# Peptides against a protein of PDB entry 4DOW, part 62

Target 1, 157 residues: chain A of PDB entry 4DOW
Amino acid sequence: TFSWVGRPLPNRKQFQQMYREICMKINDGSEIHIKVGQFVLIQGEDNKKPYVAKLIELFQNGAEVPPKKCARVQWFVRFLEIPVSKRHLLGRSPPAQEIFWYDCSDWDNKINVETIIGPVQVVALAPEEVIPVDQKSEETLFVKLSWNKKDFAPLPP

## One batch from the design tools (peptide; made by RFdiffusion4, then SolubleMPNN)

Design b2_p18_1_s2 (from b2_p18_1, 7 letters changed)
Fold by OpenDDE base, seed 4:
Structure b2_p18_1_s2 (fold): chain B 157 residues (1-157), chain A 18 residues (1-18)
Amino acid sequence: as target 1 above (157 residues)
Amino acid sequence: KTLEEVKEEFEKVQEKAL
């Protein structure tokens, strides 16, 4: 179950009410608050691994009946989601925790909040910085580069 | 599945596949 936290932000969009924060109630009754700017795991397809995304906007879509709780996201891509024929372009074997900023517009960046599994920690690093691979850091994902279906590049600003 | 179980499976599968 998902519910908005706080009052809607000032907005001139006719069919959208924007929010800063949403509350996710999980099966054990506990609550997790997720804010704009945080990173989340999104449900994958059948037997697929979760997707990784950054929350850009949280909004209620009033054009739908009934209104839907939605989010706009920036997608990330896992190394294994990149086509096998293109993986060599990285020039190295990445650790399991590395993800890539998806620099393409072919994916729909609007999601239903019901597809959110939960928050995840993502840390941006410079290309020369070492990704820690100890047991204590395995739950943290790291991003150094973008992927635009053609090549890897430094992160966008 | 709990959030922790999902994260653990996510990282475990990634590590095995690389």
Scores: peptide ipSAE 0.023, ipTM 0.570, DockQ to the pose 0.036
Fold by OpenDDE base, seed 3:
Structure b2_p18_1_s2 (fold): chain B 157 residues (1-157), chain A 18 residues (1-18)
Amino acid sequence: as target 1 above (157 residues)
Amino acid sequence: KTLEEVKEEFEKVQEKAL
């Protein structure tokens, strides 16, 4: 179950009510609050592993009947989601915790909040920084590069 | 499965494939 937290933010989109925070109520009755700017895991298709995304916008889509709770996201891509024929372009074997900023517009960046599994920690690193693999960082993902379906590149500023 | 399990599985799959 998903519910908005707080009052709608001012916006100029006539069919949207924007929010900064959403509450997820999970099976055990506990609540998880997720805010714009945080990173989340999104349910994958079929038996695929979850996608990773940064929440850019939380909004209720008033153009739909009934209105739907939605989010706009910045996608990240896992190494294994990159075509096999292109993986060599990285020039190294990435650790399991590395993800890449998806720099393409072909993916719909609008999602239903119901596809959100939960929050995840994502840390941006400089190219020279080493990705830690210790136990405390086991659940943390790291990003150094972007992927635009053609090549890897430094992260956007 | 729990959120923690999802995160762990995410990493394990990547680790096994690399």
Scores: peptide ipSAE 0.025, ipTM 0.597, DockQ to the pose 0.036
Fold by OpenDDE base, seed 2:
Structure b2_p18_1_s2 (fold): chain B 157 residues (1-157), chain A 18 residues (1-18)
Amino acid sequence: as target 1 above (157 residues)
Amino acid sequence: KTLEEVKEEFEKVQEKAL
């Protein structure tokens, strides 16, 4: 279950109330708070691996009946989500922890918060920086490049 | 599945598929 944390942010968007934080209650009764700007894992379709996204907005969509708790996200792509025929364009074999900024507009960036699995740590690195592989970074994902369905490019600012 | 289990499976499968 999901519930808003705090008061809605002032805005003039019709049918939308924006929030900074949401509370996710999981089956064991524990609670996880997720804020705008954090990274999350999103449930994949048909038992596929989860997607990775950055939360840009948290909002309740009052145009729907009943109102839906939603988020706008910036998508990231895992290497395995890139078509096999184009993976060679990276020019290297990436570590499993590397993800890519999805620089395309063909994907809907609106999600239902109920599809959020939980938070994940994502760290942006310069191209020359090495992705660490240690116990502390075991669950951390790293991004160096963007992917626009045609080629890889340096990260957007 | 717990969040930790999901993350573990996420990393495991991604590593094996590369």
Scores: peptide ipSAE 0.028, ipTM 0.659, DockQ to the pose 0.037; fails the geometry check
Fold by OpenDDE base, seed 1:
Structure b2_p18_1_s2 (fold): chain B 157 residues (1-157), chain A 18 residues (1-18)
Amino acid sequence: as target 1 above (157 residues)
Amino acid sequence: KTLEEVKEEFEKVQEKAL
């Protein structure tokens, strides 16, 4: 179950109410609050692993009946989502904790909040920085590069 | 599945596939 936290933000969009925070109630009755700017895991397709995304906007879409709780996200991609024929362009074998900023507009960046599994920590690193692989960083993902379906590149500013 | 279980599954699968 998902519910809005706080008052809607001022917005000129007639059918979209913007919010800063949403509350996710899980099966055991506990609550997790997720805010704009945080990173989340998104439910994948059948037999697919969760996607990683940064929350850009939280909004209620009033153009639909009934209104739907939605989010706009910035997608990240896993190395295994890169086509096999292009993986060599990275020039190295990435650790499991590495993800890539998806720099394309072909993916729909609007999601239903019901697809959110929960929050995840994502840390941006410079290419020369070492990704720590220890128990302390087990729950942290790292991003160094972007992927635009053609090549890898430094992260956008 | 708990959030922790999902995260663990996410990491383990990537390690095995690489």
Scores: peptide ipSAE 0.024, ipTM 0.625, DockQ to the pose 0.037

Design b2_p18_1_s3 (from b2_p18_1, 9 letters changed)
Fold by OpenDDE base, seed 1:
Structure b2_p18_1_s3 (fold): chain B 157 residues (1-157), chain A 18 residues (1-18)
Amino acid sequence: as target 1 above (157 residues)
Amino acid sequence: STLEEVLKEYKKVQEKAM
């Protein structure tokens, strides 16, 4: 079960109530709080690895009946999600912890909050920085570059 | 824990979500 935390934020968008935080309650009674600006794992399709996204907005969509709890996200892409024919453009074999900023508008950036698996740590690195491979960093994902379906590039400002 | 273990753990959390 997902529930809003705190009061709705002022906004001018019709049929939308915006929030800073949402609570995910699990069956054992424990709670996970997720805030705007945090990174999350999103449920993938059929045994595929979860998608990675940054939460940009949390909002209730009142245009739907019944109203839906939604999020707007910035997508990241895993290397294996990039077409095989384009992977060579990276010029290297990335570690499993590396993800890429998805710089394209073709993906729907609106999700249902029910697809959120949980929070994840994402750290931005300069291109020359080495991705740590020690135990302390195994749970952390790293981003150095963007992907726009044509080429890799430095992270957007 | 490894990345795979982390992913597995969070997936379990989602499945148990109310």
Scores: peptide ipSAE 0.078, ipTM 0.697, DockQ to the pose 0.053; fails the geometry check
Fold by OpenDDE base, seed 5:
Structure b2_p18_1_s3 (fold): chain B 157 residues (1-157), chain A 18 residues (1-18)
Amino acid sequence: as target 1 above (157 residues)
Amino acid sequence: STLEEVLKEYKKVQEKAM
């Protein structure tokens, strides 16, 4: 179950009420609060791994009947989501914890909040920094580069 | 499944891929 936290933010978008925070209630009664700017795991398709995204906006879409709780996100991609024919462009074998900033507009960046599995930690690193593989970082994802469907590049400023 | 279960499975997959 998802519910808005706080009052709607001022906006100019018709039929949309924007929020800063949403509450995710789990079956055991516990609650997880997720805010704009945090990273989340999104339910995958066909038993695939969850998608990784940064929350950009939280909003209720009043144009739909019934109104839907939605989010606008910045997508990240895993190495294995990149076409096999282009993976060599990275020039190295990345660890499983590495993800890439998806620098394309072809993906729909609007999601239903009900597809959110939960929060995840994402850390941006400089190219020369080593991705930790210790037990403390097992649940942390790391991003060094962007992917634009053509090549890898340094992260956007 | 609960969030904890999903995260646990995701972690397992990550470890296996390393």
Scores: peptide ipSAE 0.024, ipTM 0.581, DockQ to the pose 0.035
Fold by OpenDDE base, seed 2:
Structure b2_p18_1_s3 (fold): chain B 157 residues (1-157), chain A 18 residues (1-18)
Amino acid sequence: as target 1 above (157 residues)
Amino acid sequence: STLEEVLKEYKKVQEKAM
């Protein structure tokens, strides 16, 4: 179950109420709070690994019946999500913890919050920085580059 | 891998979500 935390933010969108934070309640009674700006894992298709995204907006879509709790996200892609024919463009074998900023507009960036699995830590690194592989970083994902379906590029600002 | 194990735990959390 997902519920909004706090009062809606002021906005002029007719059918949308904006929020800063959402609460994910677990059956055992525990709660996980997720805020705009945090990174999350999104349910994958079938047996695929979860997608990675940054939360840009949290909103309730009042145009739907019943109203839906939604999020707008910035997508990231895992190396294995990149077409096999294009992977060579990276010029290296990335560690499993590396993800890439998805710099394309072809993906729908609106999701149902019910697809959120949970929060995840993502750290931006300069290209020359080494991705740490230790116990402290085992749960952390790292991003150095963007992917625009054609080539890899430095991270956008 | 350890990362895969972490992801599995996240999936478990999702399954328990109300």
Scores: peptide ipSAE 0.076, ipTM 0.691, DockQ to the pose 0.058; fails the geometry check
Fold by OpenDDE base, seed 4:
Structure b2_p18_1_s3 (fold): chain B 157 residues (1-157), chain A 18 residues (1-18)
Amino acid sequence: as target 1 above (157 residues)
Amino acid sequence: STLEEVLKEYKKVQEKAM
């Protein structure tokens, strides 16, 4: 289950109440708080690997009946999600832990918070920095580049 | 933590299903 943490932020958007933080309660009763700006895993489609996203906004959508808890996200893409015909454009074989900033607007960036699996660690690296692939960093994802469906590019600001 | 372990297992299950 998900519940808002704190008071709504000042907002002029009709039918939307924005929040800074949400609480996720799991089966064993444990709770984790997720904040705007953090990275999360989103449930994959059709038994695919979870998606990776950065939370941009947390909001309750009052235009829906009943109101739904939603988030706006910045998507990341895994190398294997990139079309086979375009993977060569990277010019290297990336480690499994590398993800890419998805620099396109064709994906819906609004999600239901119920699709959130949990938080994940994402670290931005400079091109010259080495991605560690040891057991200690196994759960950490790394991003160096963006993908815009045509080519790879440096990360946006 | 217990929560982290649960999330880890959930992730593994989804990744394995792919």
Scores: peptide ipSAE 0.044, ipTM 0.639, DockQ to the pose 0.038

Design b2_p18_1_s4 (from b2_p18_1, 10 letters changed)
Fold by OpenDDE base, seed 1:
Structure b2_p18_1_s4 (fold): chain B 157 residues (1-157), chain A 18 residues (1-18)
Amino acid sequence: as target 1 above (157 residues)
Amino acid sequence: STLEKVKESFLKVQAKAL
């Protein structure tokens, strides 16, 4: 169950109420609050790892009947989501914790909030920085590069 | 830069992991 936290933000878009925060009630009755700007795991397809995204907007879409709680996101991609024929362009075997900024507009960036599994920690690193592989950082994801379906590149300035 | 924006966003929000 998802519910809005706080009052709607000023918005010029018709039929959309924007929010800063949403509350996710989980099975044990506890609550997790998620805010714009945080990183989340999104439900993947069968037998696939969850997608990773940064929340850009939280909004209720009043154009739909009934109104739908939605989010706009910036997608990240896992290495295994990149086509096999293109993976060699990275020039290295990335650790499992590495993700890539998806620099394309072809992927729908609107989601239903119900697809959110939960928050995840994402840390941006410079290309020369080493991804720590220890127990403390096991659940942390790291991003160094972008992927635009053609090549890898340093994160945009 | 996008790099700095990501870092800044991380620091400004309460980050929690499952």
Scores: peptide ipSAE 0.024, ipTM 0.597, DockQ to the pose 0.032; fails the geometry check
Fold by OpenDDE base, seed 4:
Structure b2_p18_1_s4 (fold): chain B 157 residues (1-157), chain A 18 residues (1-18)
Amino acid sequence: as target 1 above (157 residues)
Amino acid sequence: STLEKVKESFLKVQAKAL
């Protein structure tokens, strides 16, 4: 279950109440607080790894009946989500921990918060920096480049 | 920069192992 934390933020959108934080209650009864700016895992399709996203906005969408708890996100993509025919453009075999900033507008960036699995750690690295592959960093994802469906590029300033 | 924004965000993230 999900519940808002704190008071709504002032905004001019008629049917949207914005928030900074949401509480996610897990099956064991524990609670996780998720804030704008955090990275999260989003439920994938069958036999697919979860999607990775950064939370940009948290809002209740009053235009829907019943109202829905939603988020706007910046998407990341895993290497295996990139079409096979384009993967060679990277010029290397990335570790499983590497993800890419999705630099396209074709994907809907609004999600239902119920699709959030939980928070995840994402670290930005310069292209020349080495992605550590050890037990301490196994759960951490790393981003060096963006992907715009045509090519890979350094992260923008 | 996007790089710095991501790094800054990381410092505020409370990650949970899945």
Scores: peptide ipSAE 0.023, ipTM 0.612, DockQ to the pose 0.033; fails the geometry check
Fold by OpenDDE base, seed 3:
Structure b2_p18_1_s4 (fold): chain B 157 residues (1-157), chain A 18 residues (1-18)
Amino acid sequence: as target 1 above (157 residues)
Amino acid sequence: STLEKVKESFLKVQAKAL
């Protein structure tokens, strides 16, 4: 169950009410608050690993009937989501914790909040920084590069 | 920069958890 936290933010978008925070109620009754700017895991297809995204906006879409609780996101991609034919462009075998900033507009960046599994930690690293692969970082994802469907590149400034 | 924004987001989350 998802519910808005706080009052709607000022916005100029018709049929949208924007929010800073949403509350996710888990089966055991506990609550997790997720805010704009945080990273989340999104339900994947079938048995695939969840998608990773950064929340840009939280909004209720009044243009839909009934209104839907939605989010606008910046997508990240896992290495295994990249086409097999292009994975060699990375020039290395990334650790499982590495993700890539998706620098394309072909993906719909609007999601239903019901697809959110929960929050996740994402840390940006410089290219020369080593991704820690230890028990302390098991639940943390790391990003060094962007992917634009053609090549890998340093993260935009 | 994008890198700095991501880092800032992470730091803010950590600070809020403390």
Scores: peptide ipSAE 0.025, ipTM 0.588, DockQ to the pose 0.028; fails the geometry check
Fold by OpenDDE base, seed 5:
Structure b2_p18_1_s4 (fold): chain B 157 residues (1-157), chain A 18 residues (1-18)
Amino acid sequence: as target 1 above (157 residues)
Amino acid sequence: STLEKVKESFLKVQAKAL
């Protein structure tokens, strides 16, 4: 169950009520609050790892009946989501914790909040920085590069 | 920059969690 936290933000977008925060109620009754700007895991296909995204907007789409709770996201991509034929372009074998900023507009960046699994920690690193692989950081994802379906590129500083 | 924006986003999230 998802519910808005706080009042709608002032905006001029017709049929859209924007919010800063949403509450996700888990089956055990606990609640997780997710805010714009946070990173989340999005439900993937069966037996696939969740997608990773940054929340850009939270909004209720009033054009739908009933109104739908939605989010606009910036996608990230896991290495294994990249086509096998193009993985060699990275020139190295990345650790499992590395993700890539998806710099392409072909993916729909609007999602239903119901597809959100939960929050995830994402840390940006310079290319020369080492990704720490220890027990404490196993759940943290790291981003150094972007992927635009053609090549990898450093994130601009 | 994109890198800084991501870093800032992370820091803000952590700050709010504290």
Scores: peptide ipSAE 0.022, ipTM 0.584, DockQ to the pose 0.029; fails the geometry check

Design b2_p18_2_s1 (from b2_p18_2, 6 letters changed)
Fold by OpenDDE base, seed 1:
Structure b2_p18_2_s1 (fold): chain B 157 residues (1-157), chain A 18 residues (1-18)
Amino acid sequence: as target 1 above (157 residues)
Amino acid sequence: SEAEKRKEILEKKAEEAE
């Protein structure tokens, strides 16, 4: 289950209440707090790795009946999500821990918070920095580049 | 799910790129 933490933030958006933080209660009764600006794993298809996203906004959408707890996100993509015909444009074989900033805004980027699996650590690196490939710390993901459906580019500032 | 919608979009774009 998911519940809001704290008071709603001021906003001008009709039918929306914005929040800074949400609490996720898991099956064992423990609680995980997730804040705007943090990175999360989002449920994918069966037998597929979860999606990676950065939380941009947390909001209750009052335009829906009943109101839904939602998030607006910035997507990241894994290398295997890149079209096969375009993967060569990277010029290297990335480690499993590397993800790419998805430089695309042609869809809503809205999710239901119930699709969130949990938080994840994402570290931005310069292109020349080496990704520390450690099997013991595969929980940390790294991003160096963006993908805009056509080519790879340096990370947006 | 919203994640499923995301996947559908990416898969369609991938097919267009092949």
Scores: peptide ipSAE 0.450, ipTM 0.899, DockQ to the pose 0.086; fails the geometry check
Fold by OpenDDE base, seed 5:
Structure b2_p18_2_s1 (fold): chain B 157 residues (1-157), chain A 18 residues (1-18)
Amino acid sequence: as target 1 above (157 residues)
Amino acid sequence: SEAEKRKEILEKKAEEAE
């Protein structure tokens, strides 16, 4: 169950009410609050790791009937989501915790909030920084580079 | 699903780039 937290933010979009925060109620009755700017895991395909995304906007889409709770996101991709023929372009075997900024998203990066599994920590690193690999924890993901469907590039400022 | 749509988009875009 998802519910808005706080009052709608002022915006110019006629059919969209924007929010800063959403509450996700899980099965045990506990609540997780997720805010714009945080990173989340989004439900993937069966037997596959969840998608990683940064929340850019939270909004209720009033143009739909019934209205839907939605998010606009910036996508990240895991190494295994990169086409097999292109993986060699990285020039190294990345740790499992490395993800890549997806630098070719369309403007309409809309999801239903119900697809959100939960929050995740994503840390940006310089290319020369070592990713700490702990066998006990894959909770933190790291990003150094972007992927634009053709090649890897330094992470934009 | 949203996940299926994402996959389709990424795969399509990847194919177009090849």
Scores: peptide ipSAE 0.435, ipTM 0.891, DockQ to the pose 0.084
Fold by OpenDDE base, seed 3:
Structure b2_p18_2_s1 (fold): chain B 157 residues (1-157), chain A 18 residues (1-18)
Amino acid sequence: as target 1 above (157 residues)
Amino acid sequence: SEAEKRKEILEKKAEEAE
């Protein structure tokens, strides 16, 4: 269950009420608050690793009937989501915890908040920084580079 | 689902890149 936290933010978009924060109520009755700017895991295919995204906007889409709780996100991609023929361009075998900033805008970045599994920690690193891979957990993800469907590049500022 | 749509998009793009 998802519910808005706080008052709608001022915006000029028709039929959209924007929010800073959403509350996710999980099965045990506990609540997790997720804010714009935080990173989340999004449900992917069955038996596959979830998608990783940064929340850019949280909004209720009043253009839909009934209104939907939505988010606009910045996608990240895992190494295995990169085309096989292009993976060699990285020049190294990344650890499982590495993700890449998806530098593409030619697709819909709107999601239903119901697809959110929960928050995740994403840490930006400089290229020379070592990813502290934890053999026991892959809960923390790390990003060094962007992927734009053609090549890898330094992280956008 | 929206996640499914995302997957389809990425897969399509991957195929186009190969």
Scores: peptide ipSAE 0.448, ipTM 0.898, DockQ to the pose 0.086
Fold by OpenDDE base, seed 2:
Structure b2_p18_2_s1 (fold): chain B 157 residues (1-157), chain A 18 residues (1-18)
Amino acid sequence: as target 1 above (157 residues)
Amino acid sequence: SEAEKRKEILEKKAEEAE
C-alpha cells in the first residue's frame, strides 16, 4: 500500500500530479518514506534479483481509470542482466554489489509504485576506487560505469 | 507487470545489439 506525502508539486502536465515523496506501508504495519532522487529495488521476475532504479519523478497518472501512482526511473542493470556475449567487454569480474547505469532506456521508463520493494543504497565510485565488499556493507550497491547495450563507458555526470 | 515490461525491453535491445 502506497500513499502520497505532502502536497502536489506545481507542474504543467494535464493528467499528472507530481509529488516529492511517497509512503509505503510494510506488512508489519511500519512505514517507509521514499523521495525523488533515492534508489529503490523493483520486483523482477520470479526467482530473480530485483531491479535497481533511481526515482526521477513520482506522479499520479490521472489519465488512467482509476488513477495510478507511478514513478519515472533511471534504470540500472546488474552484471548478469548484460548479454553473456558482451560481459567480457568489462575486462574484469565484478563483485556482486556492482551495478551499471543503463544508458539507453526508452523514453517512458514508467513504473507502478506497487512494484517497489523498498529503498536501497547506491554509491557512485570513481574507476580507481575499490568496491568494498564486506558483511557490513553487503546491502550497498556500487556504480562505476554505464552500459549502453554495446559497451561499457564512464559513468555519466 | 511493469517489471516484466522492463525485462522484455532490455532483452529486445540486447538482441538488437548482437
Scores: peptide ipSAE 0.436, ipTM 0.892, DockQ to the pose 0.085

Design b2_p18_2_s2 (from b2_p18_2, 7 letters changed)
Fold by OpenDDE base, seed 3:
Structure b2_p18_2_s2 (fold): chain B 157 residues (1-157), chain A 18 residues (1-18)
Amino acid sequence: as target 1 above (157 residues)
Amino acid sequence: SEAEKRKEILEKKAKEAE
């Protein structure tokens, strides 16, 4: 179950109410609050690893009947999602915990909040920083570079 | 292609969000 937290933010979009925060009620009755700017796991294909995204906007689409709780996200990609022919451009074998900022607009970035599995920790690192790979858990993800379907690039400061 | 699959999945999800 998802519910909005707080009052709608001022916006100019007709029929849309924007929010800063959403509450996820989990099966055990506990609640998790997720804010714009945080990172989340999004349900992908069944039996596959979830997608990683940064929440950019949280909004209720009042134009729909019934209104739907939606989000706009910035996508990340896993190394295995990069075409085989392009992987060599990285020049290294990344750890499993590394993800890449998807720097393209060809993917839909609107999702139903119900596809959110939960929050995830994403840590941005400089290229020279070592990724602290945890052999026990891949819960924390790390990003150093962007991917624009052509090449890798350093993250903007 | 994983990229194509994802694109399709995301398009479907976007429609479901409407």
Scores: peptide ipSAE 0.471, ipTM 0.904, DockQ to the pose 0.272
Fold by OpenDDE base, seed 4:
Structure b2_p18_2_s2 (fold): chain B 157 residues (1-157), chain A 18 residues (1-18)
Amino acid sequence: as target 1 above (157 residues)
Amino acid sequence: SEAEKRKEILEKKAKEAE
């Protein structure tokens, strides 16, 4: 179950109410609050790892009946989603915890909040920084580079 | 490809959000 936290933010869109925060109620009755700017796991295909995304906007789509709770996201890509023929462009074998900023506009970035599995920690690193791979940090993902379907590039600021 | 599959999945998700 998802519910808005706080009052709608001021906006000029007629049929959209924007929010800063959403509450996710899980099976045990506990609540997890997720804010714009945080990172989340999004349900993928069956038997596949979930997608990783940064929340850019949280909004209610009032054009639908009933209104739908939605989000706009920035997508990340896992190394195994990079075409086999282009993986060599990275020049190294990345750890399983590394993800890449998807720098293309060909993917829809609007989702239903019901597809959110939960929050995840994503840490941006400089290329020279070491990614820790110990068991205590397996839940943390790291991003150093962007992927634009052609090549890898340094992360945008 | 994995990229093509993801594109299709995301299109479905976008429609569900509309």
Scores: peptide ipSAE 0.474, ipTM 0.905, DockQ to the pose 0.263
Fold by OpenDDE base, seed 2:
Structure b2_p18_2_s2 (fold): chain B 157 residues (1-157), chain A 18 residues (1-18)
Amino acid sequence: as target 1 above (157 residues)
Amino acid sequence: SEAEKRKEILEKKAKEAE
């Protein structure tokens, strides 16, 4: 149960209506508003941890009948998603709350908004900053580096 | 690999979004 919030944004794409915000209705009837630029959890494999993504675009695909509500995202990866043979390149054992900016273009970035589980807090940190891992902030994720399938690199701007 | 599995999943999701 998703609905657009506000008027469509101006764009030149013939069959796409872009939006800044979407409303997600939860099972209990409550509503959560999610905006472009925020971070969300995306349903992955069954019985697996959800994917983490930053919302880049929210749009309705008018080429479909009925129109579908979609999003374009920037993906993040969890440490356990990095190949075992490459994990040593990090040079440290990251906390479970650390995620990495996926710096590759080989993954599809378009999703159905129905795959959004909910919002999540992601905080960007400098390499020298300590990731605060405590019970009070266990739901917060942190990103310091990018991963391009070859090596880790400083977080992109 | 996990990366390959994710790629496939994302491809399916993309198709479902179309």
Scores: peptide ipSAE 0.475, ipTM 0.905, DockQ to the pose 0.264; fails the geometry check
Fold by OpenDDE base, seed 5:
Structure b2_p18_2_s2 (fold): chain B 157 residues (1-157), chain A 18 residues (1-18)
Amino acid sequence: as target 1 above (157 residues)
Amino acid sequence: SEAEKRKEILEKKAKEAE
């Protein structure tokens, strides 16, 4: 179950109400609050690893009846999602915790909030920084580079 | 490819969000 937290943010869109935060109630009754700017796991295909995304906008689409709770996201890609023929362009074998900023606009970036599995920690690192692989950091993902379907590039400032 | 599959999945998700 998902519910909005707080009042709608001022916006110019006639049929959209924007929010800063959403509450996700899980099966045990506990609640997880997720805010714009945080990173989340999004349900992918069955038996596959979830997608990683940064929440850009949280909004209710008032044009629909009933209104739907939606999010706009920035996508990340896992190394195994990179075409086999292009993986060599990275020049190294990345750790499992490394993800890449998807720098293309060809993917839909609007989702139903119900596809959110939960929050995840994503840390941006400089290319020369070492990714910690200790057990305490196994759930943390790291991003150093972007992927634009052609090559890897340093993250923009 | 996995990228193509993801694109299709995301298109479906976008429609579900409409």
Scores: peptide ipSAE 0.475, ipTM 0.905, DockQ to the pose 0.264

